# Ledger of designs, part 296: peptides against a protein of PDB entry 5KEZ

Target 1, 320 residues: chain A of PDB entry 5KEZ
Amino acid sequence: NVAIYNPFRPWWERYQPVSYKLCTRSGNEDEFRNMVTRCNNVGVRIYVDAVINHMCGNAVSAGTSSTCGSYFNPGSRDFPAVPYSGWDFNDGKCKTGSGDIENYNDATQVRDCRLTGLLDLALEKDYVRSKIAEYMNHLIDIGVAGFRLDASKHMWPGDIKAILDKLHNLNSNWFPAGSKPFIYQEVIDLGGEPIKSSDYFGNGRVTEFKYGAKLGTVIRKWNGEKMSYLKNWGEGWGFVPSDRALVFVDNHDNQRGHGAGGASILTFWDARLYKMAVGFMLAHPYGFTRVMSSYRWPRQFQNGNDVNDWVGPPNNNGVI

## One batch from the design tools (peptide; made by RFdiffusion4, then SolubleMPNN)

Design b2_p29_2_s4 (from b2_p29_2, 19 letters changed)
Fold by OpenDDE base, seed 4:
Structure b2_p29_2_s4 (fold): chain B 320 residues (1-320), chain A 29 residues (1-29)
Amino acid sequence: as target 1 above (320 residues)
Amino acid sequence: DKELEEQLKKDAAASDSAAYNARVRKLLD
C-alpha cells in the first residue's frame, strides 16, 4: 500500500493498495506465511481484510513511496506491480462531475464512482476479477481461512460472486478437503438507501451495523431504552437473518466518530459500558461475533471531529 | 515539484480522513 508520511503513517494507508504483494508495515510474505502456519497449527484461523474495490487515492503522488517499494502512478492509473492500467478503472463509467460518489441514493453511482477519491476498479472486467482472484487464491494457498471484503457496498454483488467463483478450496494441510473460504462483506445498511444488505446474502455473511448502534443506545439507556427490550434481540429488532449476520460492538471506523466513538457506539473509552456490551454480544446466540482489539490515541476534537483520528497503532518509526 | 507533492499528500490524507469520518457519521443518524 501507499506509505503516507503526512500525517505520519496513518492507519488508513493500509486501505490504499498499489499492489497485491504481501509486504507491509507488519512484515514480508515469509513472515506472514510463518504466522499463518503457526496460528493454524494451534487452531487459530486467519481472515484477511481484502481491499479489492479500489486502489489508492487519485491525489497521491506517483513514485515508489509504498510499503513494498512498488512503483505506481494514480494520475495515469498505472499500477505495474499488478498490473493495472487506465482500462481497469471505472473512470469512464462514473458520470458525476467530481468522479467521486456524490449521492448515496444512486446505487449505480455508489458502485461505479470513487469512494472519496479512491480509484475505483472495473470489477466487471474478467481481467480485473482474475487479478483479484489470483491475489486471494495466493492467500488461500498460504493457509488463510477466509476474507473480510472491504467496501462491499461499493461493488456489484454479481461482480463479487464472479470473483468468489474463481477461488480455490482451503489448504488441505489444515482444513478438510473441499472446504470453502469464509466470506463476510462490509455493507453499511442502516436504512434509507437503495443498497441493502440482502443484496449480498448470496456471497456470504454481511456486517450488521444496526447491532452496535442499537445495542449502544440500549446500554446507554438513551431514548427510554431498557435492557429488558433485548428479549427479542436479533431478527426481532429488524436485523438481518442470524446466519447472514456478522456482529460487533465497534470497529476501526466508528471508534473515531464524535464523542466516545460516535454517539451510540460503545468503545473501550467507556470501559464499563463497553464490557457490558461485549459480554452481552458474546453470550447471545445471534450472528457471528467479532471482538475488537484496538489502542489508545490522543483524541483532539475540533468542531465535533477528532483531528487525530488518523493515528495508527503503536509502532517503531512506522513499523508495527 | 516537492511542494506540490506535499500538498497532494495532505489533500489525499484529508480526503481519506473525511471518508472514514463520513462512514461514522452515518451511524449517528
Scores: peptide ipSAE 0.026, ipTM 0.496, DockQ to the pose 0.068; fails the geometry check
Fold by OpenDDE base, seed 2:
Structure b2_p29_2_s4 (fold): chain B 320 residues (1-320), chain A 29 residues (1-29)
Amino acid sequence: as target 1 above (320 residues)
Amino acid sequence: DKELEEQLKKDAAASDSAAYNARVRKLLD
């Protein structure tokens, strides 16, 4: 991915890929392979956060400032380490003046235009699908158990399906023969928009963002909410079916967020309430649960926003 | 700040997916 130095190596640089090489701030491919093997040997499975909707930002300077040293040129859409070229992006398909998503109520824009400047891959093309599948299959062959698909809301479900159909079975050294990768898709659906979580049920589980948002309001006792109202927690609250839901109290994004339920999100900063929320989540039989493991950073709020929300994990001069 | 707290509560009550997306994704640039 792109190496960002201003601010200094933020967490979000990892979501600006320039190649599918397994060499980042976390280590090289050999180290990753070693970790996967060691984890699998003790029954701990690895799921990769796969960034496949886009490459890096269109405004990033061309060069070799990347974690693996690969050359890239966002201006010309040149990513030779893949390789991708201008033919592999949706620049001509997006009809907005800026090339970015301008209206989230337009499903076509949400899927065909750039997410905050991130170069949008043409996932309708078999070439692009194949390159992504090759990346994911390499990980599967190493021994990962599945994937979180980043920014799934911004991809057409059919394109995702086409990629998934190209995937290998899981590595038989650790998984039963014929096992399929576990897939969960990041889809932010709080209602009121054309794109629905149900659009993605055919590909795997989806993130249920209503879960953390609503649970936060209840535990905080906002708006007269009571714990007793949680008796029908899950589908009874209008959430997706349990067998399609990936649930969580917070994630790395909304841990830094506000508005649209963001303020209700419970995090480790509110330790007591957070423990209550996590405890309830683990005890209540709804969805597939995910527990956040995070870190402290020097928060500095200005006008209700943390200006240091970019701060990444503890590191040694940029190296994790 | 009570005023800020009230505003945050109002924001939390709003289930605007578009607003949430904007807040989340702006962290990437």
Scores: peptide ipSAE 0.026, ipTM 0.550, DockQ to the pose 0.053
Fold by OpenDDE base, seed 5:
Structure b2_p29_2_s4 (fold): chain B 320 residues (1-320), chain A 29 residues (1-29)
Amino acid sequence: as target 1 above (320 residues)
Amino acid sequence: DKELEEQLKKDAAASDSAAYNARVRKLLD
């Protein structure tokens, strides 16, 4: 991915890929393979956060400032380490003046335009699908159990399916023969937009962001909400079917107080309430549960916003 | 901080689309 130095190595640089090489601040491919093997050998399975909707930001300077030193040129859409070229992006398909998503009520913009300047891959192309599948299959062959598909809301479900149809069975050294990768898709659907979580049920589970948002309001006792209202928690609250839901109290995005529930989201910053929420989530049968493991950072609020929300995990001069 | 809490509540009252857009722009730019 792109190496960002201003601010100094933010967490979100990880979501600006320039290649599919397993070479980042977390380690190289050999180290990753070693970790996967050690984890599998003790029954711990690995799921990869796969960033396949886009490459890096369009405004990033060309060069070799990346975690593995690969050359890239966002201006010309040149990513030779894949390789991708200008033919592999949706620049001509997006009809907005800026090239970015401008209206989230327009599903076509949401899927065909750039997410905040991130170069949008043309996932309708078999070439692009194949390159992504090769990346994911390499991980499957290493021994991962499945994938979180980042920014799934911004990909057409059919394109995702086409990629998934190219995937290998899981590594038979650790998984039963014929096992398929576990897929969960990040889709932010709190209502009010044309894109729905149900659009993605055919590809695997989806993130249910209503879960953390609503649970937060209840535990915080906002708007007169009571714990007794949780009697029909799950589908009774308008959530997706339990067998399609991946649920969580917070994630790396909304623990920073923005979007998908906003201030209602409970985090480790509110330790007592957070423990209550996590305890409830683990005790209740609804959905596939995910527990967050995060870190503290020096929050500094200005005009209601944390100016340090970019801060990544604890590191030694950029090395994790 | 009560003032911060109130401001955050106001922000949370925004439309889901606006909130999502704000998150993405702030966190990925």
Scores: peptide ipSAE 0.021, ipTM 0.546, DockQ to the pose 0.061
Fold by OpenDDE base, seed 3:
Structure b2_p29_2_s4 (fold): chain B 320 residues (1-320), chain A 29 residues (1-29)
Amino acid sequence: as target 1 above (320 residues)
Amino acid sequence: DKELEEQLKKDAAASDSAAYNARVRKLLD
């Protein structure tokens, strides 16, 4: 991915890929393989956050400022380490003036235009699908158990399916023969927009962002909400079917105050309430649960916004 | 911190897709 130095190595640089090389601030491919092996050997499975909707931002300077030193040129859509070229992006398909998503009530824009400047891959092309599948299959062969598909809302479900149909079975050294990768898709659906979580049920589980948002309001006793209202928690609250839901109290985005759910989201900063929420989540049978493991950073709020929300995990001069 | 919570509540951004992803917002710079 792009190496960002201003601010200094923010967490979000990881979501600006320039190649599919397994070489990041966390380690190289050999180290990753070693970790996956060691984890699998003790029954801990690895699920990869796969960023496949886009490459890096269009405004990033060309060069070799990347975690694996690969050259890239966002301006010309040149990513030779893949390789991708201008033919592999949706620049010509997006009809907005900026090239970015401007109207989230337009499903076509949401899927065909750039997510805030991130170069949008033409996932309708078999070539692009194949390059992504090769990346994911390499990970599968290493021994990962599945994937979180980042920014799934911004990809056509059919394109995702086409990629998934190219995937190998899981590595038989650790998984039963014929096992399929576990897939869950990040889809932010709080209602009010045309793209629905149900559009993606065919590909695997989806993130249920209503879960953390609503649970936060209940635990915080906002808007007259009561714990007793949780008696029909799950589908009774309008959430997706339990067998399609991946649920969580917070994630890395909304932990920083601007993610789906807004200020209602509970985090470790509110320790008592957070423990209540996480405890409830783990005790309740609805959905597949995910628990956040995070870190403290020097929060500094200005006008309700944390100006240090970019701060990444503890590191040694950018290396974790 | 209750005071901070109240401040955050008052300053909460609208629940639209543009505000859902913190990393996306930072990419606008």
Scores: peptide ipSAE 0.030, ipTM 0.569, DockQ to the pose 0.079; fails the geometry check

Design b2_p29_3_s1 (from b2_p29_3, 11 letters changed)
Fold by OpenDDE base, seed 3:
Structure b2_p29_3_s1 (fold): chain B 320 residues (1-320), chain A 29 residues (1-29)
Amino acid sequence: as target 1 above (320 residues)
Amino acid sequence: SEQDAILAEARARGDHTIADGQMADLLAS
């Protein structure tokens, strides 16, 4: 991915890829392979956050300032390490003036335009699908158990399906023969947009962001909410079917105040309430649960916003 | 508009999570 130095190596630089090389702030491919092997050998499975909707931001400077030193040129859509070129992006398909998503009520913009300047891959193209599948299959062959698909709302479900159909079975050294990768898709659906989480059920599980948002309001006792109202928690609250849901109290985005759920989201910063929420989640059978493991950073609020929400985990000059 | 402000901030920072998450909240309200 792009190495960003202003601010200094933020956590979100990981979501601006310039190649599919397994060479990042966390280590090189050999180290990753070693980690996956060691984890699998003790029954701990690895799921990769796969960024396949886009490459890096269109305004990032061209050059070799990336975690693996690969050259890239956002301006010309040149990513030779893949390789991608101008033919592999949706620039001509997006009809907005800026080239970015301007109206989230327009499903076509949400999927065909750039997410905050991030170069939008033409996932309708078999070439692009194949390059992504090769990346994911390499990970599968290493021994990962599945994937979180980042920014799934911004991809057409059919394009995702086409990629998933190219995937190998899991590595038989650790998984039963014929096992398929576990897929969960990040789809933010709080009920006010044309794109629905149900559009993605055919590809795998989806993130249920209503879970953390609503649980937060209940635990915080906002708007007269009571714990007794959780009697029919799950589908009874309008959530997706349990077998399609991946649930969580918070994630890396909304614990910083700019993910889905707003101020209702409970985090480790609210220790007492957070423990209550996580405890409830783990005790309740609804959905597939995910527990957040995070870190403290020097929060600095200005006008209600943490200006240091970019801070990544403890590191040595950008290397974790 | 509030939407414009969210998008502008997200674009300036290069942090897509700002737009994607906060826009969902805005539209759901």
Scores: peptide ipSAE 0.154, ipTM 0.801, DockQ to the pose 0.847
Fold by OpenDDE base, seed 4:
Structure b2_p29_3_s1 (fold): chain B 320 residues (1-320), chain A 29 residues (1-29)
Amino acid sequence: as target 1 above (320 residues)
Amino acid sequence: SEQDAILAEARARGDHTIADGQMADLLAS
């Protein structure tokens, strides 16, 4: 991915890819393979956060400022390490003046235009689908168990399905023959947009962001909410079907106040309430549960926003 | 508009998660 130095190596640089090489600030491919093997040997499975909707930002300078030193040129849409070219992006498909998503109430913009300047891949093309599938299949062959699909709301469900149909069975050294990768899709659906979580049920599980938002409100006793109201928790609260839901109290985005629940989201900063919420989640049968492991950073609030929300995990001059 | 402000801030900071998260809250309110 792009190496960003202003601010200094933020966590979100990982979501601006320039290649599909397993070479980042966390390590190289050999180290990753070693970790996957060691984890599988003791029954711990690995699920990869796959960024397949886009490449890096259109305003990033061309060159070799990337975690594996690969050359890239956002201006010309040139990513030779893949390779991608100008033919592999939705520049001509997006109809907005800026080329970015301008209206989230327009589902076509949300899927065909750039997410805040991130170069939007033309997932309708078999070539693009195949390059992504090759990346994911390489990971499957290494021994990963599945994937989180980043920014799934910004991809057409049919394009995702086409990629998933190209995937190998899981590695038979650790998984039963014929096993399929576990898929969960990041879709932020709080009910106010035209794109719905149900659009993606056919591809796998979806993130249920209403879960953390509503649970936070209840635990905080906001708006007159009471613990007794949780007796019909799950589908009774308007959440997606349990067998389609991946649930969590917080994630790396809303932990930093980046929406999908606002101020109601509980985090480790509110230790007692957070433990109550996580304990409840793990005890309740609704959905597939995910527990967050994070770190402290020097928060500085200005006008209600943390200006240091970019700070990544503990590192040695950018190397994690 | 508030939507425009959210998108502008996200673009300026280079953090796309601001747009997805804050926009969801705005449109759901």
Scores: peptide ipSAE 0.374, ipTM 0.891, DockQ to the pose 0.867
Fold by OpenDDE base, seed 2:
Structure b2_p29_3_s1 (fold): chain B 320 residues (1-320), chain A 29 residues (1-29)
Amino acid sequence: as target 1 above (320 residues)
Amino acid sequence: SEQDAILAEARARGDHTIADGQMADLLAS
C-alpha cells in the first residue's frame, strides 16, 4: 500500500493499495505465511481484510513510496505490480463532476464513482476480477480461512460473486477437502440509502452496523431504553437474519467516533459499559460475533472530532 | 451542504471509511 507520511503512517494507509504483494508495515510474505501456519496449527484461523474495491487515492504522488517499494502512478492509473492500467478503472463510467461519490442516494454513484478519491476498480471486467481472485487465491493457498471484503457497499453484488466463483477451496493441510472460504462483507446499512445489506446476502454474511449502534444506545440507557428491551434482540430489532449477520460492538472506524453508530458506539474507552456490551453479544444467540482488539492513542478533540483519529497501532518508526 | 462538507474533509485527509460511516448516519437521521 501507499506509505503516507503526513500524517505519519496512519492506519488508513493500509486501505490504499498499490499492489497485491504481501509486504506491509506488518511484515513480508514469508512472515505472514509463518504466522498463518502457526495459527492454523493451534486451531486459530485467519481472515484477511481484503481491499478489492479500489486502489490508492487519485491525488497521491507517483513513485515508489509504498510498503513494498512497488512503483505506481495514480494519475495515469498505472499499477504495474498488478498490473492495472487506465482500462481497469471506472473513471469513464462515473458521471459526477468530481469523479467521486457525491450522492449516496444514487446507487450507481456509490458503486461506480471513487470513494473519497480512491481509484475505483472496474470490477465488471473479467481481467480485474481475475487479478483480485489471484490475490485472494494466493492467500487461500497460504492457508487463510476467509475474507472480510472491504467497502462491499461500493461494489456490485454480482461482481463480488464473479470474483468469489473464482476462488479455490481452502488449503487441505488444515481444512477438510472442499471447504469454501468464509466470506463476510462490510456493508454499512443503517437505513436511508438505496443500497441494502440484503443485496449482498448471496455472497456471504454482511456486517450489521445497527447492532453496535443500537446496543450502545441500550447499554448507555439513552432514550429511556432498557436492557429488558433486548428480549427480542436480533431480527426483532430490524436486524438482518442471524445467519447473514456478522456482529460487533465496535470496529476500527466507528471506534473513532465517526460513522455507523456515532456517539452511541461503545469502545474500550468506556471499559465497564464496553465489557457489558461485549459480554451480552457473546452470550446472545444472534449473528456471527467479532470481538475488537485495539489500542490507545492520544485523542485530541476539536469541534467534536478527534484530530488524531488517524493514529495507527503502536509502532517503531512506522513498522508494526 | 453537510454531505459536501463531510466528503470534502474526508478527501482532504484521505479517510474514506469515516466519510462513508458519517454519511450513513446522516442519511439515517
Scores: peptide ipSAE 0.028, ipTM 0.684, DockQ to the pose 0.893
Fold by OpenDDE base, seed 1:
Structure b2_p29_3_s1 (fold): chain B 320 residues (1-320), chain A 29 residues (1-29)
Amino acid sequence: as target 1 above (320 residues)
Amino acid sequence: SEQDAILAEARARGDHTIADGQMADLLAS
């Protein structure tokens, strides 16, 4: 991915890829392979956060300022480490003046335009699908059990399906022959937009962001909410079907309090209430549960916003 | 508009990840 230095190596630089090389601040491919093997050998499975909607931001300077030193040129859409070129992006498909998503009520913009400047891959192209599938298949062959598909809202469900259809079965060294990768898709659907979680049920599970948002309000006792109201928790609260839901109290995005539940989201900063929420989630049968493992950072609030919400996980401050 | 403001802020900060969440909250309210 790109190396961002202002702010200094933020967590979100990891979501601006310039190649599919397993060479980041989290480690190299050998280290990753070693971890996957060790985990699989004791029954712990690995699911990869796959960023396949886009490459890096269009405003990032060209050069070799990346975690594995790969050259890239956002201006010319040149990513030779893949390789991608100008033919592999949706620049000509997006009809907005800026080239970015300007209206989230327009599903076509949401899927065909750049997410805040991130170069939008032309996932309708078989070449692009194949390059992504090759990346994911490499991970499958290493021994991962499945994937979180980042920014799924911004991809057409059919394009996702086309990629998934190219995937290998899981590695038979650890999984039964013919096993398919576990897929869950990040779709932020709080009910106010034309794109719905149900659009993606055919590809796998979907993140249910209403879960953490509503649970937060209940446990915080906001608006007169009571724990007793959780009697019909799950589908009874308007959530997606249990067998399509991946649920969580918080994730890395809404943990920073700026959306997808806003201030209602409980985090480790609210230790007591957070433990209550996580305990309830694990005890209740609704959905496939995910427990957050996060980190502390030096929060600095200005005008109600944490200006240090960019701080990434613990690292040795600049290596790679 | 509020939507424009959210997108502009996200772009200015270089942090794209807040855009989806803030937009979801805005449009759901």
Scores: peptide ipSAE 0.375, ipTM 0.889, DockQ to the pose 0.869

